# Peptides against a protein of PDB entry 2AKA: the designs that were tried, part 163

Target 1, 299 residues: chain A of PDB entry 2AKA
Amino acid sequence: MEDLIPLVNRLQDAFSAIGQNADLDLPQIAVVGGQSAGKSSVLENFVGRDFLPRGSGIVTRRPLVLQLVNSTTEYAEFLHCKGKKFTDFEEVRLEIEAETDRVTGTNKGISPVPINLRVYSPHVLNLTLVDLPGMTKVPVGDQPPDIEFQIRDMLMQFVTKENCLILAVSPANSDLANSDALKIAKEVDPQGQRTIGVITKLDLMDEGTDARDVLENKLLPLRRGYIGVVNRSQKDIDGKKDITAALAAERKFFLSHPSYRHLADRMGTPYLQKVLNQQLTNHIRDTLPGLRNKLQSQL

## One batch from the design tools (peptide; made by RFdiffusion4, then SolubleMPNN)

Design b2_p24_2_s1 (from b2_p24_2, 15 letters changed)
Fold by OpenDDE base, seed 1:
Structure b2_p24_2_s1 (fold): chain B 299 residues (1-299), chain A 24 residues (1-24)
Amino acid sequence: as target 1 above (299 residues)
Amino acid sequence: SLAASLAEIEALFPEIDALVQKLE
């Protein structure tokens, strides 16, 4: 079943190219979360490179279809500039920013038109994610006053689809009951069938508190459960701390924490990658017959 | 079967490619 994700990638590329994204419910994982919830860090940790735009406010302003492909070589390609191989991931970041600005303009607005990015790497598992703009309540810069609702409308275009799994990213150092990610997931997936919870910033929780109940799926139960991760701090990111070192620190965090040590083998970024790969593969398998029929009817 | 479904879907790719080319 290792070839299922690449197959769907080809479909994604094809339908993106012909502008039929709205007509096909492709099996996919949409990443949702509030601004600064740690979505970008999670994605970068998968790749092991810094390649996503960073900054204050809304960083992701277009959907980013991120296709990770295990390969002996390491490079990135954009669908909008076929044939160009990026080996410098800073250039990847710049291209995302440039392509975003090209469509959204200078007002830091949003667009529902996806950017399709494929990353080949020996350090990744086959995995496709759709990174969506972070939910916000406060417009920044020249953003329209209704930017919150524009973002929500955009997210709903993805997460309402039956074949869309939802990776809900929530920070542990905030009230999880008020998590934007979990709220939107609950709205469109009230039975918790399509949602995978990711809990970030576990290392930033107040001393004496923990998210054990959440991680054990006892507080806000999801069928697919929760996975905790520890991302690099903003200071670490600014200092260009090596992601490999950060992953080691993450492992150490879980192993050494009294509340999480028993869960350590089911926590952390590497485990999250494995789970998402498996979940997506299985999801594709389950939806593929129906997808075939849909494709046959439309093509 | 899954294998049969995959084969059928893959058989659509040439047609998809042709459609893309028509739009270029």
Scores: peptide ipSAE 0.121, ipTM 0.728, DockQ to the pose 0.048
Fold by OpenDDE base, seed 5:
Structure b2_p24_2_s1 (fold): chain B 299 residues (1-299), chain A 24 residues (1-24)
Amino acid sequence: as target 1 above (299 residues)
Amino acid sequence: SLAASLAEIEALFPEIDALVQKLE
């Protein structure tokens, strides 16, 4: 059953060559959130490596299909440069930036053309995520004034699909009712059937406040619930603080916090990875028979 | 390119079918 995700990965790779307008609704998880919501940190924590572009403003400017594959070896491969194995994850970051710039130019524009990245690692569960550009209202650089709408249109191409699960990443230190991630999720999934909530920056909340009601699924209920995580600070990222140490600190945070200790076993990055693996696997299982029939009819 | 991609998809059908049968 664990082989379901790799099989869908192969389908996804094949369809990537056909172009963006593939009518096939593949089971997948789209990652959505505002700028600086912590999406990149969550993904890097899964891999245990720093490999995503960082900076101010819009960092992710093309969809990144991130295919995590459990393996005895650790390396990365891009679909656009088959046969090249990356073992240095800084080189992975540079390749993402270079490939992004190749298509979008130097104006910090966006493109809906995905980058397909497969990461083999003993530290990951099989999991495929589509990292999408962060939602923003503020153009940067030479971006057009309507960049916000361009991003939204791009996101809608993914999140409107029936077989697309939505990983909505929201920072706890902001008003969650105004979360860009939760807003777009509610728009396309009003019953909360396809949305998984991730709450970041729990460690940055004002003293005397907590997100317990959200994490207990009482404030903005989602069928698939919420999972809280604690990412490295920007200072820690810049200083290349060890992700393993950060994960230990995350565990300690939940265990020691009076509002979260009772939820600690259902919080944190490792638990999130496990849940996403299970949910994606189950989702593929449920959709694969119908997908097979649709594939046959379209060929 | 399109033809090649379609061929790759078709080549996966036996594996897909086998998995679907196991899931049913």
Scores: peptide ipSAE 0.221, ipTM 0.828, DockQ to the pose 0.727
Fold by OpenDDE base, seed 2:
Structure b2_p24_2_s1 (fold): chain B 299 residues (1-299), chain A 24 residues (1-24)
Amino acid sequence: as target 1 above (299 residues)
Amino acid sequence: SLAASLAEIEALFPEIDALVQKLE
């Protein structure tokens, strides 16, 4: 079934060319979380490259459709500039920023128009994610006072769709009961059927506390469970710590931690990639017959 | 163009049909 995700990618690209109002519920995974929850770090860890915009406040201001494709070569391509192969991932970052600014202007506003980025790499599994703007209550710069609600409305366009899985990213060093990601997921998926929990910042929890009950799916149970990850610190990012080294440190963290050692084989970024690949593949399999019928009715 | 995009989608039908048949 290795061809299912690439097939849906081709459909996704074709519908993107039609326009943002294309009424098609494609099987996909939407990434949701509060600002600074660690979403960008998770995505960069999948690719093994620094390529996403960084900064304070709302960094992701347009949906980013990130299509990861396992390949013998490593390069990136944007749908808005087909034929241009990016091998320098700093140039990928700059293109995301430029394309975002082209549409949103200088006021740090948001737009619902997606950026479509495909990354070919020998280091990735086939996986498509839609990175969405981080939820916030605090406008920055020239953002309107109601930016919080604009972001929520944008997220709802994705997460309310029945064929959309939700990757809910929550930091462990904050009260999980107040997680923006888990709240929005609960609103649109009250039975927890479409939500996958990711817990970041496990290394930043207060001494004597842990997220064991959450990771064991005992506190706020989701059908698809929770996966803990450890991202690079801001200091590590600023110091350009290698992602490969960070992944090794993540593995060491889980293996050496008394509360997580027994879960170590079901934690970490590599395991998360495998789970997401499998879940997306299975989800496409389950939805493809219905999708075929819907496509026929629209053409 | 819209027409070209629709044609691209339609061109995927044989592959989709083959996969659906395999999965059923």
Scores: peptide ipSAE 0.230, ipTM 0.831, DockQ to the pose 0.716
Fold by OpenDDE base, seed 4:
Structure b2_p24_2_s1 (fold): chain B 299 residues (1-299), chain A 24 residues (1-24)
Amino acid sequence: as target 1 above (299 residues)
Amino acid sequence: SLAASLAEIEALFPEIDALVQKLE
């Protein structure tokens, strides 16, 4: 069972070379959310390193296929530069930015061509995620006026696929009913069968308010439920606060919060990572027979 | 190249088949 995710990773790598014309619905998890919803922070918390581009507006401008592989060693590899091992995750960030700019240019446009990044780490569970551009309504810089729709169309290429699970990232300090992530998930997964809800910024909610009902799956029920997380603040990120310390603070937050204490063991980044690993593994198991047959028919 | 990618995919079939058989 532990080899299912690595197997799909190898398939994914092979298909990446074929391009978008591959009509193959690989089991995967697409990460969706509005800009500043906390997607990048969630992913970095999995790795325990700062390695994703940061900034205002649209930061992720190409799909990032992030393949996390549990290993005794810690390094990253890109599919577009095989053989180069990155041990400095700042260099990983720079490579993502450079590779993004190479394809999209300097206008901050988007491209549907994925960047494939594999991270080996003792701090991760086997997990593959496709980080997608954050949904936005406002073009920035030299972005085309229809950038919102371009992003949406790109997301739809992933989330409409039956074998795609959706990690919907929504901030708690915003109206969850208007969550871009949950809206798009509801559009393509009306029965909530493929969607996992992540609620960020629980620590930034107004005094006297909480997301208990959401986290208990009572407000906007998803079959796969919701998991709350507490990410580093922007100040902490800028100050390069240690992610390990942040994870400890996250644990403390849930344990000490009157509304969340009873949920604490089913909250937080480590639990999220575990759940995603398990769900992806099970999902691959369920879909692999059909995938095998489809592959055979296309070769 | 496309040919190389297809070959890589085809090379995975034995492993896929083995896993599928275990799941059945």
Scores: peptide ipSAE 0.215, ipTM 0.822, DockQ to the pose 0.727

Design b2_p24_2_s2 (from b2_p24_2, 15 letters changed)
Fold by OpenDDE base, seed 3:
Structure b2_p24_2_s2 (fold): chain B 299 residues (1-299), chain A 24 residues (1-24)
Amino acid sequence: as target 1 above (299 residues)
Amino acid sequence: SLEQAIKEIESLFPEIDALVEKLK
């Protein structure tokens, strides 16, 4: 079963050449969340590198198909730049920004055309995620006034697909009932069959409050449950705190917190990676026969 | 091209079929 994710990666690469009009429902995980929910930090923690665009407002403006591949070597490749191996992850960030601007222009507009990025690393599990633009209500800069709806429409192109799992990223320091991620997930997955909840910013909750009931899947139950994570603070990112130290701090947080200690072995970024790898693998297994039949019928 | 993409997809069918059979 170790080859299922790489196989789907090859399918994704092949279908990317067909364009947006392809009626394709590949097994995948779409990452959704409001702006500043911590999506980028979660993805970077998987890779162990800083490589995603940063800034205020909408950072991700095109879908990013992030294909993580366990390998003995560490490098990145873009589908739009075949044959070029990136070993400097700062250059990866710059390429994402440049390729985004090439299509959307400099007005911070959005495009539904994906960027395909493959990262080979000895530090990752095989995992493919589609990072989607953060949901926002307020246009920034030269963004069109209807940017909120444009983003929603883009997200819906992914999350409405039956074979799409949804990684709903919500910050703990905000009212979970008002989570943009969980709202959109509930809209397209009302029974909570395709949604995995990620709770970020657990370390930023007010004293005397906790997300125990959420993490125990008792407040807003999802079939696939919730996983809490602690990302680097913006100060830590700016201070270039290494991800290894951040992962250790995350582990310490869960182990030392009275409300989370009993859940510590089922929390944190490393556990999230394992769960997502397993969930995606199993999902591919379940959907591959149907996908094969659909592909045959389209020939 | 679309044609090339279709060929690439078709080239994966034997692997897909083998995996599907293994998963039964």
Scores: peptide ipSAE 0.248, ipTM 0.853, DockQ to the pose 0.706
Fold by OpenDDE base, seed 2:
Structure b2_p24_2_s2 (fold): chain B 299 residues (1-299), chain A 24 residues (1-24)
Amino acid sequence: as target 1 above (299 residues)
Amino acid sequence: SLEQAIKEIESLFPEIDALVEKLK
């Protein structure tokens, strides 16, 4: 079972090389959420490194296929520059920015062409995620006025696929009933069969309020449930607070909070990684026979 | 190249088949 995710990764790489990545309904997890919902922070917390572009507005402008691979060594490799091993994750960030700008230009436009990044680390479980541009209603810089719809159309190319699981990232300090992530998930997955809810910014909720009902799967029920996480603050990120220390603080937050302490063992970034690994593995298992038949018919 | 990519995919078939059979 441990070899299923790496096998699908090899398929992803091969089909990406021939330009057919978008046409394959490979078992995968697409990450969706509004701008500033905390998606990038969740992904960086999985790796334990700062490596994603940061800034205001639309930061992710191309799909990022992030392949996490458990290994004895720590390094990153891009599909577009095979054989180059990155050990400095600041250089990984710069490469993502450069490769994005090469295709989209300086106008902060978007492209549906994925960037494929593999990260080898002893600190990760095998996991593949597709990070998608954050949903927005307001163009920034020289972005076209219809950028909202361009992003939506791009997301739909992934989340409408039957074998695509949806990681819906929503901030707790905003009205969850109006979450962009949950809305798009409900549109393409009305029965909540393919959607996993992530609730960020639980530490930023108003005093006397909590997201207990959501986390207990009682308010907006999903078959696969919800997992709460606490990311580093912007101040902590700017101050280069260690991610390991932040994960310890996250654990302490859940254990010490009256509304969440009973859920603490089923919350936090480490638990989220475990759940996603298991769910993706099981999903690959269930879809692999059909995938094999489809591959034979397409070649 | 396209040819190399096709060969790579085809090389995975025995592994996929073995896994599918194991999962039945």
Scores: peptide ipSAE 0.248, ipTM 0.856, DockQ to the pose 0.701
Fold by OpenDDE base, seed 4:
Structure b2_p24_2_s2 (fold): chain B 299 residues (1-299), chain A 24 residues (1-24)
Amino acid sequence: as target 1 above (299 residues)
Amino acid sequence: SLEQAIKEIESLFPEIDALVEKLK
């Protein structure tokens, strides 16, 4: 079962070389959420490294196919520069930014052309995610006024696919009923069959409030449920708080919180990573026979 | 190149087929 994700990764790499015209619906997880929902932090927490672009507004401007591969060594590789091993994850961040700018220019525009990044690490489970641009209503800088719709159109190219699972990232300190992530997921997955909910910023909720009902799948039910996480604050990131320490703090948060203590073993970044690995693996298993037939017909 | 990509995909078919058979 552990070999299924790497196999699909190889398919993804090959199809990326063919271009966007391959209507192959590969089993994958698309990450969606509003700007500042905490998507980047979740992904970085999986790796245990700071490697994604940071900033206000639209940070992810191209789809990032993030292939996590469990390995005895730790390094990153980009598909666009094969053979170059990155061991400094700051250089990974810079390469993402440079490669993004190369395609989109300096206007902070978006491009549907993916960046393919593979991260080998002993600290990760095999997992492939497609990080998508954060949904926004407000153009920044010299972005086109219709940037919101451009982002939505880009997201729709992924999330409308039947074999695409949706990781919907929503902050708990905002109205979850109006979550951009959950809205788009509901639009393309009205029965909640393909959507996994992630609730971030649980530590930033107002005193006396909690997201227990959401996390217990009672408020906005998803077949695949919800997982709460606690990311590093911006202050923690700026202060270079260690991700390992942050994960320990996250665990402590859930264990000590009266509303979440009973859920603690099914919360947090490590559990999320495990669930996503399992969900993706199972999803690949279920779709692989059909994928094989489709591959044969399209070549 | 497109040709190389196709060859790479085709090279995966035996492994895919083997896995598909195991999943039956």
Scores: peptide ipSAE 0.233, ipTM 0.844, DockQ to the pose 0.769
Fold by OpenDDE base, seed 1:
Structure b2_p24_2_s2 (fold): chain B 299 residues (1-299), chain A 24 residues (1-24)
Amino acid sequence: as target 1 above (299 residues)
Amino acid sequence: SLEQAIKEIESLFPEIDALVEKLK
């Protein structure tokens, strides 16, 4: 079963290269959340590198198909520039920005055309995620006034697919009942069958409050449950705090918190990565026979 | 079986690659 994710990766690459003429409902995990919900930080924590665009407002403006591959070596490859190995993750960030700007222009618009990025690392499990633009209600800069709806429409192209799992990223320091991620997930997955909840910013909650009921799947139940994580603060990111150190701090946070200690072994970025790997693998297994038939019918 | 499905999908890759090349 360990080879199922790489197999789907090859399919993703092939269909991406074919372009719009190949519409296939591939088993995948789409990452959704409001702006500043912590999506990019979660992904970077998986890799252990800073490589995603940062800033205020809409940072992710194209879907990013992030293929993590466990390997003895560490490097990245883009589908749009085959053969070039990136070992400097700053260059990876710059390439994402450049490739985004090439298609969207300078107006900070969005495009539904994915960027395909594969990261080989000894520090990752095999895992493929589709990072989607953060949901926003307020246009910034030269963005069109309907940017909120453009983003929503783009997200819907992914999350409405039956074989798409949804990683719904919500900050704990905001009202979860108003979570953009959970709202869109509920719209397309009303029974909570395809949605995995990620709760970020648990360390930023007001004193005397906690998200225990959410994390225990008692408040807004999802079949696949919730996993809490603690990301680096913006100050930590700006200060280039080591991700490994941040992961240790995350572990300490859960272990030392009265409300989360009993959940600590089922929380944090490493556990999230493991769960996603397992869920994606199982999902591919369950989908593969149907996928085969669809592929055969389309080729 | 899952194994059979995997093999079948793998057998499609050469065709997929050929199609991609043709569209370039």
Scores: peptide ipSAE 0.144, ipTM 0.752, DockQ to the pose 0.048

Design b2_p24_2_s3 (from b2_p24_2, 14 letters changed)
Fold by OpenDDE base, seed 2:
Structure b2_p24_2_s3 (fold): chain B 299 residues (1-299), chain A 24 residues (1-24)
Amino acid sequence: as target 1 above (299 residues)
Amino acid sequence: SLEKALQEIESLFPEIDKLVEKLK
């Protein structure tokens, strides 16, 4: 089954070339969450590199199809510039920004046209994620007043698809009952069959509070459950703290916390990556027969 | 080109079919 994710990646690339990637119901995982929920940090932690745009307001302004591929070598490549291998991940970040600006202009608008990025690394499991713009209610810069609804419409193009799994990212230091990620997931997946919960910022909760009930799947039950993670602080990111060191600190956090110690083996970024690989592989297996028939009918 | 992309998709069908049969 190791070849299932790479096979779907090739299908994604082919359909992207003909401009049908947004309408294609391929088995995939869409990442949703409010601004500053920690989505970008989770994705960078999978790769072990800083490569996503940073800033205030809406950072992700186009869908990013991130294809992680286990390999003996480490490099990145974009579908829009085939044949160019990136070994400096700062250049990857700059290319994402440049390609985003080329389509959206200087007004910080959004576009539904995906950027396709493949990362080869010995440090990753095979995994494909679609990073979507963060949900917001506050326009920034020259953004239109209805930017909130534009973002929502873009997200719906992905999360309403039956073969789309939803990675709902919510910060623990905010009211989980009001999580934008969980709200949109509940709207399109009312039975919680396609949603995986990620809880970030567990290290930033008020003293004497914890998210144990959520992580144990007792408060807002999802069939696929919840996984807690601890990302680098903004200070650590600005200071270019090593991601490997941050992952060690994350492990230490769960092991040393009285409320989470018993869950520590089912928490953290490495466990999340493993679970997502397994979930996506199994999902492709279940949907592949129907996908074959659908592909034939679309040609 | 569109034609090249369609050919690429069609070229994947035998592999897809093989995998589907293995999964049954």
Scores: peptide ipSAE 0.242, ipTM 0.852, DockQ to the pose 0.740
Fold by OpenDDE base, seed 5:
Structure b2_p24_2_s3 (fold): chain B 299 residues (1-299), chain A 24 residues (1-24)
Amino acid sequence: as target 1 above (299 residues)
Amino acid sequence: SLEKALQEIESLFPEIDKLVEKLK
């Protein structure tokens, strides 16, 4: 089963060349969450590099198909510029921004056309995620007043698909009952069969409060459960705090916290990456026979 | 092109078939 994710990656690349008219429900994980929920930090922690656009408002403006591939070498490749190997991840960030602007212009608009990025690294597990624009209610710059609905419509193109798993990213320091990620997940997955919950910013909760009930899957049950993570703060990011150091601090946080100590072995970014790899692999296994039949009928 | 993409997908069928049979 080790080759299932790379196989689906090749299918994704081929379908990307066909364009938006391809109606194939590929097994994948879509990442959803409100702006500033910590999605970008989670993805960067998987890679161990800073490579995603940062800023206020809507940072991700196109879907980013992020294909992580375990390899002996470390480099990135874009589908739109095949043959160019990026070893400087700052250049990867710049290319994402440039390619986004090429399609959307300078008005901070959005486009449903994905960017396909493959990252080879010895530090990653095989994993494919679709990073989607953060949900927001506030237009910025020259964005249209209905940008919230445009983003929602874009997300729905992914999360309504039966073979799409949903990585719902919610910050713990906000009211989880009002989580944009959990709301959209519940709308399209009312039985909680396709949703994996990620709870960020656990370190920023008010003293005397915790997310134990959520993490124990007792408050808003999901079949696939919840995983808590602690990302670098904006201050840490601006200060260029090392991701490896941040991961160590995350481990220490869970081990030392009275509410989370008993869950520590099932928390944190490394565990999340492992779980996602396993769940995606198993999901592909379960859906591949049906996918093969569908492909045969369409070709 | 669309034709090239379709050919690429078809080229994956033998591998997919092998995996599907293994998973049954």
Scores: peptide ipSAE 0.230, ipTM 0.845, DockQ to the pose 0.741
Fold by OpenDDE base, seed 3:
Structure b2_p24_2_s3 (fold): chain B 299 residues (1-299), chain A 24 residues (1-24)
Amino acid sequence: as target 1 above (299 residues)
Amino acid sequence: SLEKALQEIESLFPEIDKLVEKLK
């Protein structure tokens, strides 16, 4: 069971060489959410390193296939530069930015061509995620006026696939009924069979309000439920607050909050990572026989 | 190349088959 995710990783790497013409529905988790929903922070918290591009507007401009692999060593490698091992995660961030700019230019445009990044770490569970550009309605910089639709079209290339699970990231300090992530998930997964809800920014909710009903799966039910997380604030990120300290603060938040204390063992980044590992593994198990048959018929 | 990628995928079939059998 532990080798299923690495096996699919090898398939992903091989298919990346074929390009967009490959109609292969690989079991995967696509990460969707509005801009500033906290997607990048969730992914960085899994790794325990700052390595994703930061900034205003659209940060992720190409799909990022992030392959987390549990290992005794800690390093990263890109499919586009095989043989180079990155041990400095700031260099990883710079490489993502450089590779993005190489394809999209400097105009903050987007490209559907994925970047494949593998991170080996003793601090991660095996987990593969496809980080997608954040949904936006407002072009920034030199972005085209139709950037909203370009992003949506890109997302649809992933989330419409039957074997794609959807990690829908929504901030709690915004109206969840109007969540961009949950809207797109509902469009392609109306029965909520493929969608996992992540609720961020629970610590930024107004006093006297909480997301208990959502987290208890009572407001907008998903078969796979919701998991709340507390990410580092922008101030904490700018101040280089340690991710380990942030994870401890997250645990404390859930344990001490009157509305969430009873859910604390089913909340937080570590629990989310475990759930995603298990769900992806089970999903691969269920889909692999059909995938094998499809692959054979195409060869 | 496309051909190389297809060969790599095909090379994974024995491992896939083994895993599929274990999962039945």
Scores: peptide ipSAE 0.242, ipTM 0.848, DockQ to the pose 0.729
Fold by OpenDDE base, seed 4:
Structure b2_p24_2_s3 (fold): chain B 299 residues (1-299), chain A 24 residues (1-24)
Amino acid sequence: as target 1 above (299 residues)
Amino acid sequence: SLEKALQEIESLFPEIDKLVEKLK
């Protein structure tokens, strides 16, 4: 079953070479969330490396097809520079920024053209995610005033596809009812069949409050449920707190918290990665027969 | 090129077919 994700990765790479195809509906997970919702931290925690652009406001400005591949070695490869192996993940970050700027220019605009990044690591499960620009209402730099809608339109190109699962990332320290991620997910997945909820910043909730009802799938039910995570704080990131230590702290957080202790084994980044691997694998399994027919019809 | 990409996709069909059959 682990071979299913790599197979789809090869398909993704091949189709990326052709360009955007409106009829393409590959089984995939699109990551959506407001700016500063913690998406980048979740993805970096999967890899165990800092490799994504950081900053205030918009960070992801092109879709990032992140293909995690379990391997005995650790390195990254970009589809746009085949044959170059990156072992320094700082260089990976720089390449993402450079490749983004190459297409979007210096105005901090967005482009729907994906960046395809494959990361080989012994610390990851096979998992492919499409990181999408964070939803925002405030233009930054020389972004057009309608950047919010441009981002939304870009997201819709992915999340409206029937074979697209949605990883909706929402911060717990904000009103979940106003979660940009859950709103867009509800719009395209009203029955909550394709949406996986991720609740970040559980450690930043006000004293006396918790997200237990959300995590127990009682407040805003999703068929695929919710998984809480605790990411590194910005201070931790700036202070070079390693991801391994952060993951240990995350585990401790859930185990020690009265409201979450009973859920601890179904929370945290490692569990999230496992669940996503399983759900993507199963999703590919369910869609592959139809995909085969679709591919044949397009050739 | 487009042709090369199409050939690559076609080259995956045997593997896809095999997997699809296993899933039935």
Scores: peptide ipSAE 0.231, ipTM 0.841, DockQ to the pose 0.773

